# Peptides against a protein of PDB entry 5T59, part 146

Target 1, 112 residues: chain A of PDB entry 5T59
Amino acid sequence: TTPTMQSTSLLTEHLGYPPISLVDDIINAVNEIMYKCTNAMEKYLMQRNIIGKKDFSDEIKIGTAKLESLLENSVDKNFDKLELYVLRNILSIPSDLLEENRFRLLHHEKLV
Target 2, 90 residues: chain B of PDB entry 5T59
Amino acid sequence: EHIRFQRLVQVCNKALEESIRKLQSWEKIHECFPNYGQTREGIENLTVCQQQVIKLWSNLSRVEFDAIFHERSIEEKLNQLDDLINKARS

## One batch from the design tools (peptide; made by RFdiffusion4, then SolubleMPNN)

Design b2_p24_6_s4 (from b2_p24_6, 11 letters changed)
Fold by OpenDDE base, seed 1:
Structure b2_p24_6_s4 (fold): chain B 112 residues (1-112), chain C 90 residues (1-90), chain A 24 residues (1-24)
Amino acid sequence: as target 1 above (112 residues)
Amino acid sequence: as target 2 above (90 residues)
Amino acid sequence: EVEITKEDLEFLKKRREERKKKKE
């Protein structure tokens, strides 16, 4: 399930930033890394596009595009799972602490 | 006692490993370059390319994720969260 | 370990849009 507003508020106070900000940083980073990798691959192969008398530039472009798509799909799938897991199980407040008295306790501990 | 940060690291590593898994398949790489990969030089180039991409993936992810974790002080914050939860349950 | 439901997909889609907007 989606984290509650209460949980988000408490965690934001504790972290100093919204929990989703961490997830956003992680996902943005991996996406950037992904495209750096695919770009490096294409450039590497394009510098080696001619073998003998044959020019494989078109095949390289198509092939690297396919690999990019493959990697992109895999990243999306796996980091979607990561996002859900992190928000639900790591950056979460247990139900027994999602009570008014517990909220005060956490706030008190933060201020002391 | 402190489990959340460990879990975070684990799931990050898992996601990274599973994401790059398909690029670790030589067969899949070769399928994308069917004619290029039929040449000796092509095979050599693809082999080096595959290895370097995987290394680049691993190195960049380590550096960037460590930077994020540091900037967000996430280990400390998650440890504190564990402590708060444990204290509340005691 | 994580089962993704239709609701999860909608949530994730929204999150992607938010990230895109945030980066702009």
Scores: peptide ipSAE 0.661, ipTM 0.953, DockQ to the pose 0.658
Fold by OpenDDE base, seed 5:
Structure b2_p24_6_s4 (fold): chain B 112 residues (1-112), chain C 90 residues (1-90), chain A 24 residues (1-24)
Amino acid sequence: as target 1 above (112 residues)
Amino acid sequence: as target 2 above (90 residues)
Amino acid sequence: EVEITKEDLEFLKKRREERKKKKE
């Protein structure tokens, strides 16, 4: 289930930023890392594209593109799961703390 | 007592490990370079490339994720959240 | 640990779009 507006507000106040911001940072980072890795791979192999008298440049480009797609799909799948888990289970407030009295506790502790 | 940050680290590591799993397969790598991988030199290059990519993946993810966690003060904030929840339930 | 439902997919799609917009 999607976090409630109330929980999001409370967590935003507690964290100093919306919970989704952390997730966005993580996902953006891994995507950047992913492309750095695939780019490095392509460059490494392209520097070694000629073996004997045969030029494998075209095969290298196609092959690295396939690997990039494979990695991208895997990253998307696994970090989609991560996003859901983090937002639902880690950056979450139990229902009992959403009661008026418990809600006040969060505010009180922050201000003290 | 403090469990949320630990869980965050765990799920991040799991996601990273599962994401790179396909690149850890030599068969998958070789399939992408069917003719290049039929040469001795090609196999050697692919082997080194595979190892380097995996290391780069691990190193960059560690550095970047640690930076994010630090900038967001997430360990402290999650510990505080755990404390608040525990206190409310006591 | 997480089973993705149809509703989850819609949510995730929206999130991807939001991240894209945020980077722009």
Scores: peptide ipSAE 0.660, ipTM 0.953, DockQ to the pose 0.617
Fold by OpenDDE base, seed 4:
Structure b2_p24_6_s4 (fold): chain B 112 residues (1-112), chain C 90 residues (1-90), chain A 24 residues (1-24)
Amino acid sequence: as target 1 above (112 residues)
Amino acid sequence: as target 2 above (90 residues)
Amino acid sequence: EVEITKEDLEFLKKRREERKKKKE
């Protein structure tokens, strides 16, 4: 179930920003962190790419790319769930508060 | 009383933990570096790398998420939302 | 905890696109 326009408007007024903005911040952050992690891994291993007389640079590049893909898939899956949950259950207005009398109360409290 | 922010933190932590779970598997790490991981030095490097990545993931996520929550004043806002809901239902 | 439907997938896809545009 997608949040209603009314719910979004009320939450935006309450938060000072659209609820999706928080989710966007979270997801953008984790994506940046993800790539920082994989980049760090690649750099660390590339500094240690030669063992004996063998250069493992190609294998390291391929391997880190595979791990990045693995992590990316997991991040996408789990934070997709997070996005849905947050928008539906955390940043949400219960239906009873969307009724006329409860809606008035919410607005009244904000104006005080 | 106040539950929404707690749930937000819980869901964030769960997502972070589940996301990094695959990298916590040594088998998955090793399979990505089949020849490199057959050397003693390679195994050592991969071990350190795995540990560092997990730590980096945890540290960065904590810092960044806390910053987001602070900038968005989300704890206060969610607490207020809980209060409004509770008041309306009382 | 969260079951993702086909509708959810479309929503999420749209959201990804929106985030991409927002970062530009």
Scores: peptide ipSAE 0.661, ipTM 0.953, DockQ to the pose 0.669
Fold by OpenDDE base, seed 2:
Structure b2_p24_6_s4 (fold): chain B 112 residues (1-112), chain C 90 residues (1-90), chain A 24 residues (1-24)
Amino acid sequence: as target 1 above (112 residues)
Amino acid sequence: as target 2 above (90 residues)
Amino acid sequence: EVEITKEDLEFLKKRREERKKKKE
């Protein structure tokens, strides 16, 4: 399930930022890393595109693009799972603490 | 006692490891470069490239994720969250 | 482990859009 507004507000107050901001940082970072890796691979191979008087530039471009697509799909799948898990199980408030009395406790502890 | 940050690190590592798994397959790499990989030099280049990319992936992810965790003070915040929850339940 | 539902997919799609807008 999606985190409640109450949970989000409590966690935002505790963290100093919305929980989704951490997830966004993580996902943005891995995507940047992914493209850096694929770009490095393409550049490395393109510097070595001629073997035995044969130019493999087209094959390298197509092949690298295929690998990028495969990596993108894998990253999306695994980090989608990560996002859901983090928001539901790590950056979450247990249901028993979402009651009015527990809400006050967390707020009180924050202010003390 | 403190479990949330450990879990965060674990799931991040798992996601990173699972994501790079396809690039760890020589068969998958070779399939993308069928003619290039039939040459001796091509095989050598692909081998080095594969190893370097995997290392780059590992190194960059470690540095960037540690930076994020530090900037967000997430270990401290998650430990505090664990403590608050435990205290509330006591 | 997490099993992704249709509702989860819609949520994740929305999140992707939000990240895209945030970077703009």
Scores: peptide ipSAE 0.660, ipTM 0.953, DockQ to the pose 0.616

Design b2_p24_7_s1 (from b2_p24_7 with T1M E6K E7K E13K E14K A21K)
Fold by OpenDDE base, seed 3:
Structure b2_p24_7_s1 (fold): chain B 112 residues (1-112), chain C 90 residues (1-90), chain A 24 residues (1-24)
Amino acid sequence: as target 1 above (112 residues)
Amino acid sequence: as target 2 above (90 residues)
Amino acid sequence: MEERIKKALEKAKKATDEELKEFE
């Protein structure tokens, strides 16, 4: 079930930020990490681009780009699934509690 | 009693593990460097590179995700959410 | 997500030296 505006509002109040913000942080982080990894690979191999009398720089650049693409596609796929799961199953409120009773309970806890 | 944060950690780990799976394949690595990987020295370099990038992936993800979880106080907030839901159902 | 990636890449390009040292 897709999160409702009501659940989003309640969770935002509880968390102090919208639920999507957590997911955004995670996705931004993994993409940054991905680039750091691929950049490190390229740099490492480019420092070792000559074997014997042959320069493999072009092959290294192409190969690293291919690996980056593979990794990017995998990250996109898996973290799209993660986003969906987190928002629907972790940062979620059961539908039967999305009533005045739940709202009252949240406010009550803040006041006590 | 508290289950949501545990699930968050699990799905994060799963996503990270599945994302790096292609790089864990020596065959995939070698395919990207067909001529370079036909040399002894090239194979050695690719082997080290593969090992190091996997370590880097694991280390950076651990540090960054833990930082996010801390900054967002997500463990505490999810535990509280579990408690609130359980209380409401009582 | 594409825009997020672009922003992340830009940020990462500015601070890769330490990670590279650990990698090497």
Scores: peptide ipSAE 0.189, ipTM 0.901, DockQ to the pose 0.029
Fold by OpenDDE base, seed 2:
Structure b2_p24_7_s1 (fold): chain B 112 residues (1-112), chain C 90 residues (1-90), chain A 24 residues (1-24)
Amino acid sequence: as target 1 above (112 residues)
Amino acid sequence: as target 2 above (90 residues)
Amino acid sequence: MEERIKKALEKAKKATDEELKEFE
């Protein structure tokens, strides 16, 4: 079930931020980490590009680019799943509670 | 009782583990460097590189995700959400 | 307590950044 506007509003009030903001932070972080990893790999290998009399710079650049693409595709796939799971199953309110009773409880707890 | 934060941690770990899975394959790494990996030194360099990138992935993810969770107070908020739902059902 | 956690995370981040530099 897709989150409703009502549940999003309630969760935003509870969290102090929209639920999607948490997911955005996570995805932004992993993307940054991903590129740091691939960049580090390229630099590491480029410092070791000469073996014997042969220069492997071109192969290293192509190879690391391939690995980056591979990792990027995997990250996109898995964290898209994560987004759906988090928003639907973790940051969610059961439909039976999306009534006046739930609203009252949230407001009541804030007053205590 | 409190289950949502645990699930969040689990799903994050799973996504991270599955994302790095292909880089954990030596065969995949070697395929990207077919000629470089035919040299002794190349193999050694790739081996170290693979190990270090996986370690870096793990360490950076741990630190950054923990920071996010703290900044968003998500453990507390999810625990409170669990409590609210449980109270509503009682 | 919250401040302690924040400081611990900052230290961890710095350590990780150093690891990154060593790898590069």
Scores: peptide ipSAE 0.066, ipTM 0.894, DockQ to the pose 0.022
Fold by OpenDDE base, seed 4:
Structure b2_p24_7_s1 (fold): chain B 112 residues (1-112), chain C 90 residues (1-90), chain A 24 residues (1-24)
Amino acid sequence: as target 1 above (112 residues)
Amino acid sequence: as target 2 above (90 residues)
Amino acid sequence: MEERIKKALEKAKKATDEELKEFE
C-alpha cells in the first residue's frame, strides 16, 4: 500500500521530518560505505600490484571495478526493497488511525 | 508491544547482509582477478581483502546506521507510534 | 538513487585514507 498524503503529513509531524528523509539517510550512508569499501580494497591491492616480475595493476583496477559493480547492483536491489518496506510497513499509519477521531487522538497525544 | 523499530533494524540488517553476499563468495572474488589469483601471494592478498572488506562493511554500516537512528530519534518515535496505534485499538 | 550514488561516490573518493587505514 502506497502511503497517503495524510499519513505522510501525520508522520512528518510525529517524526519532525518526512519519512523519506530517514530512508534517504540510510541509502546515502550505505552508498558511501560501499564506495569506501571498494576504494579501500582497490588501494590495498594496488599497493600489492607487483608479484614477482608481473605488474597486475590493470587487472586489479578492472577486477575491483567489477566487484564494485556487483556490489552496486546488490545494494540498489536490496535497498530499493528496503525503502519500499520501510515506507509502507514501518513508517506507516494504519487506516483505522486515519479516521477523524483517531486523528484527533494523535494530535491530543502530541499536545499532552 | 514495540515492533516497528525492531523491524527497521531487521530489514536494514537483511539488506546489508544480502548486499554483501556476492563479496562473500570466494569464487566471485577470484573470478575478478583471474591471473592475480593464480599466484600464491595474490591469493593471500585477495583473502585478506575479502575478509577485511566484509569486516569494514559490517563495522561502517553498524556505526553509520546507529548514528542515523540516533540523529533521527527513530527508536523513540517508532515506539511512540506503536503505542499510539495500540492505544487507539484498545 | 542515481544522484545519491554520485554524491556518495564523490564524497567517498575525496577522503578515503582513514578507511584504508581501518582496512589494513
Scores: peptide ipSAE 0.197, ipTM 0.904, DockQ to the pose 0.029
Fold by OpenDDE base, seed 1:
Structure b2_p24_7_s1 (fold): chain B 112 residues (1-112), chain C 90 residues (1-90), chain A 24 residues (1-24)
Amino acid sequence: as target 1 above (112 residues)
Amino acid sequence: as target 2 above (90 residues)
Amino acid sequence: MEERIKKALEKAKKATDEELKEFE
């Protein structure tokens, strides 16, 4: 099921930050890594763009762009799934515990 | 007992592995460089490039994700969450 | 997620030298 506002509030209190913030960090990181990787690929190949009197610069640029697109699409797809899974199944509170007893537990733990 | 953090790591790894899968295909790499890849030297360069980018992907993701998990204290927090849930059900 | 990509791209473009060194 979709996380409720109550669940989000309780988890935010427990974590010290909204659950989505963790996911945001993860997704931001992987996107940064993705473009670092593709940029490195392009630079590496562009340093080796001439072979046997032929200049492959244009092909390299096009090819690396294609790879970037492939990787980007895959990252988007897989980490969208990750976001949904994490928020719904990992950073979640069972519905049966979304009652007064759950609130007391969090409060008690903070006081201890 | 404690399961949520383990699941988090697993799904992160899965997402990373699935994301890089296409780049792990030599055929896919070669298709992007049809003429460059027809040269011996080009093949060598692409081979090294493929190897290095996969390595870079793995290394950077490990370092960055571990840093995030540490900064967010997520293992501890998820373990505590498991404990709270288990306690509430007992 | 598009905004995430944009920010990540900008950051990555500004600091890729270390990663490139490791790549080589």
Scores: peptide ipSAE 0.197, ipTM 0.903, DockQ to the pose 0.030

Design b2_p24_7_s2 (from b2_p24_7, 8 letters changed)
Fold by OpenDDE base, seed 1:
Structure b2_p24_7_s2 (fold): chain B 112 residues (1-112), chain C 90 residues (1-90), chain A 24 residues (1-24)
Amino acid sequence: as target 1 above (112 residues)
Amino acid sequence: as target 2 above (90 residues)
Amino acid sequence: MEERVKKALEKALKAKDEDLAEFE
């Protein structure tokens, strides 16, 4: 079931915030964590960039960038799925209830 | 009885686990540092780095997601939703 | 919970009770 405007409104009132806000918080958090992780990785390795007489700084930068890209792609993919699942299956109102509510709303609108 | 919050936690954990999977592969890590990883010291550094980043990922995720769930009161809200739905369908 | 949702749930409960009563 695809979330509807009605569902969103009802859930927003229940939650005190739009359902998507929760997802946004989660996604923002994981993105922040992701970059913290990659940054930490790069910094750690850059502090250890010289082995013997060779400077591996360039390789480290390239390598960490690759890892960041891999992680970023995976995060995007998996949390896009999460977003869809959460909004459709967790933060959802059964369709039968929505229909009943819609009926009442329509009735109210008719009377007004 | 209460299922929605449990599912939320589960899917969050799944997304986190799937996201970090590539970094859990030593082969994948090593591939990114082909020359650096050919040195003994480089291997050691990469090993520690890999372990640390995975731990950092796990720890930060736990802390941040728990904070979000708390701030959004999502467990309570989802439980309430479950209760009302179950009551209506009982 | 949101009042509208609550009311809808209550309505659904009532309807179910009525339906059940018919077959009891």
Scores: peptide ipSAE 0.125, ipTM 0.869, DockQ to the pose 0.025
Fold by OpenDDE base, seed 4:
Structure b2_p24_7_s2 (fold): chain B 112 residues (1-112), chain C 90 residues (1-90), chain A 24 residues (1-24)
Amino acid sequence: as target 1 above (112 residues)
Amino acid sequence: as target 2 above (90 residues)
Amino acid sequence: MEERVKKALEKALKAKDEDLAEFE
């Protein structure tokens, strides 16, 4: 289930930032790390592209691109799951709290 | 008593571990470099590259995620949340 | 922790489920 607006508001107040901001930081970080890793791989191998008088530069570029794609797909999949889990199970407000909050809001509106 | 931050760390580690799993497969790496990997020197280079990138992944993720957690004060905030919830349930 | 959240939690302790049901 998707977090309610009310839950998000309460958590934002508690955290000082929206819950999604934490997830965004995490996802942004891992993507940056991913790039650094793939770039490092390519550079390392490109420095070693000649073996036995054969130039493997093209194969290295293609190969590293494939690895990058694999890693990217895996990162996307796993951190999408992470996002859902964090927002639903870690950064969550108990239903009773949400219900009580709603009650207060409704009560306030009726009194005005 | 305090469980949310622990869970956060766990799921982050799990996501990181699962994400890098493909690169931990020598077979997968070798498949990407079919001709390069047919040479002795190529195999050696790929082996070192694999080891280095995995280490880099681990080190960078540790540093960056810890920084995020600190900047967001998430351990404290989650502990407080746990405490509040526990109090409400008592 | 913000006071609003704290108060909400405190109120939740009082189990206002029956009152809430009146608004549903």
Scores: peptide ipSAE 0.124, ipTM 0.868, DockQ to the pose 0.028; fails the geometry check
Fold by OpenDDE base, seed 5:
Structure b2_p24_7_s2 (fold): chain B 112 residues (1-112), chain C 90 residues (1-90), chain A 24 residues (1-24)
Amino acid sequence: as target 1 above (112 residues)
Amino acid sequence: as target 2 above (90 residues)
Amino acid sequence: MEERVKKALEKALKAKDEDLAEFE
């Protein structure tokens, strides 16, 4: 279930930032790491592109690109799940507490 | 008890582990370099490359995620949240 | 924790305590 506006507001105040901001930082970081890894792989292999009399530069570029795509797909899938889990189960306030708080606030406003 | 931060760390680690799993497969690596991997030197280079990239993935993830958690003070904030919720339920 | 959030949770807790006290 999606977090309520009230939950988001309360958590934002508590954290000092919206809950989604943490997830964004995590996702941005892993994406950066992913490309650093694939870049390092390509550079390492390109320094070793000639074996015997054969130049494998083209195969290395294509192969590294395939691995990057494979990693990218996996990152997207797993961190989408992470986002949902974090926002729904970690950065969350139990609904019963939200309902109680809302009820009391509405009651107070009615009396004033 | 404090549980939310522990869960955050666990889910992050799981996502990282699942993401790198394909690169941990020698078969997948070799499939991407069919001719290069048919040479002795190529196999050696791919082996070292695979090991290094996995280590790089692990090290960078640890450093960057810890930095994020620190900058966001998330352990403290989640512990406080746990405490408040537990108190309200007691 | 921010004062507003803390107060909100404390208020909820007090409300429960008051309701419980009324029936005990």
Scores: peptide ipSAE 0.115, ipTM 0.868, DockQ to the pose 0.024; fails the geometry check
Fold by OpenDDE base, seed 3:
Parts: structure tokens; sequence; C-alpha cells
Structure b2_p24_7_s2 (fold): chain B 112 residues (1-112), chain C 90 residues (1-90), chain A 24 residues (1-24)
């Protein structure tokens, strides 16, 4: 089920930040790591671009670009699934607790 | 009793593993460098590159994700959430 | 997510960590 406004509000109060902020941090981190990895690959191979009398610079650039594209697609796919799972199943409040009489539980615990 | 944080770690690890899977394939790597990979030196360079990038991926992800979890106090918050839910149902 | 990716890329271009330096 899709997270409700009530659950988002309650979780924001509990966490001190909106649930989506955690996912944003994770996705930002993995994308940063991804580009660091691909950049490192390109630089490493470009430092070794000449073998014998042949310059493989063009092939290296094309090849690393292909790998980057593959990695980007995979990261996007898998972390979109992660986002959905986290927001729906981890950072979630059961529907039976999303009642007026039960909304006070988190608030009460905060005050005590 | 506390299950949410464990699930978070598991799903993060799985996403990371699945994301890097293509780079773990030597065949896939070699296909991107068809002529370079026909040379002895090229094969050696690609082998080292593949190994190092996978290590870099693993190390950076561990450090960065742990930092995020700490900064967001997510283990504590998820444990508290589990406790609150269990208390409400008892 | 697109904007997030852009920001991540910008950060990656500006920063180099010890692990990356050892690899390069």
Amino acid sequence: as target 1 above (112 residues)
Amino acid sequence: as target 2 above (90 residues)
Amino acid sequence: MEERVKKALEKALKAKDEDLAEFE
C-alpha cells in the first residue's frame, strides 16, 4: 500500500525528518559511488592506453562509457525498487494503528 | 522483535550486489574492449581494473551507508518504531 | 531522482577519497 499522509507525518515526527530523506541520502550516495567507480576505471585504463604501437584510447573511452551506462541502468532499477520497499514496508505504520485513538501513542511516548 | 533495521540493511546489500553484478562478469567486461582485450597486457589491465572497481564499490558503499545510518540514527529509530508497534498491539 | 543524480555527480567530481586515490 502507498504511504498515507498520516503515516508520513507521524514518521516525520518520530524520525525528525521525512522518511523520503533517508532514501534520498542512500540514492545520492550510491550514484556518487557509481561515478567515482566509472571515473576510476577510465583513468586507470587511459593510463595504459598504448600497447605495443597501438593506441586504444578511443576503444577505452567507448568501452568505459558502455560500462557506465550499464551500471547506471542497474543502479536506477535496483534502487527504485529499494525506495519503494523501504517506504512501503520499513518506514511504515500498520493501518490498524492509523486511528485517532492510536495516533497519540507516538506523541505520548515523546512527551514521557 | 526488532526487524525493520535488519530488513533495511538486507535490502541495501541486495541492491548493491545486484547493481554491480554486470561488472562482475568477465565476459561483459571483455565485450566492451574487444581489441584491447585481445592483447596480453590488455587482459591483465582489465583484470586488475575489474578487481579494483569491485573493491572500490564495496568499500565506498559500506562507509557511506554506515555514515548515513549513523547520521539519521535509523537503527535506534526503527527499533523504537518496532517497540511502539508491538506495545500498541499488546 | 534525476536532480539527485546530478548533485551526486557534482559532488563526486569535486571530491577524491583515499580508496579512489589508491586505485588510480
Scores: peptide ipSAE 0.215, ipTM 0.885, DockQ to the pose 0.029

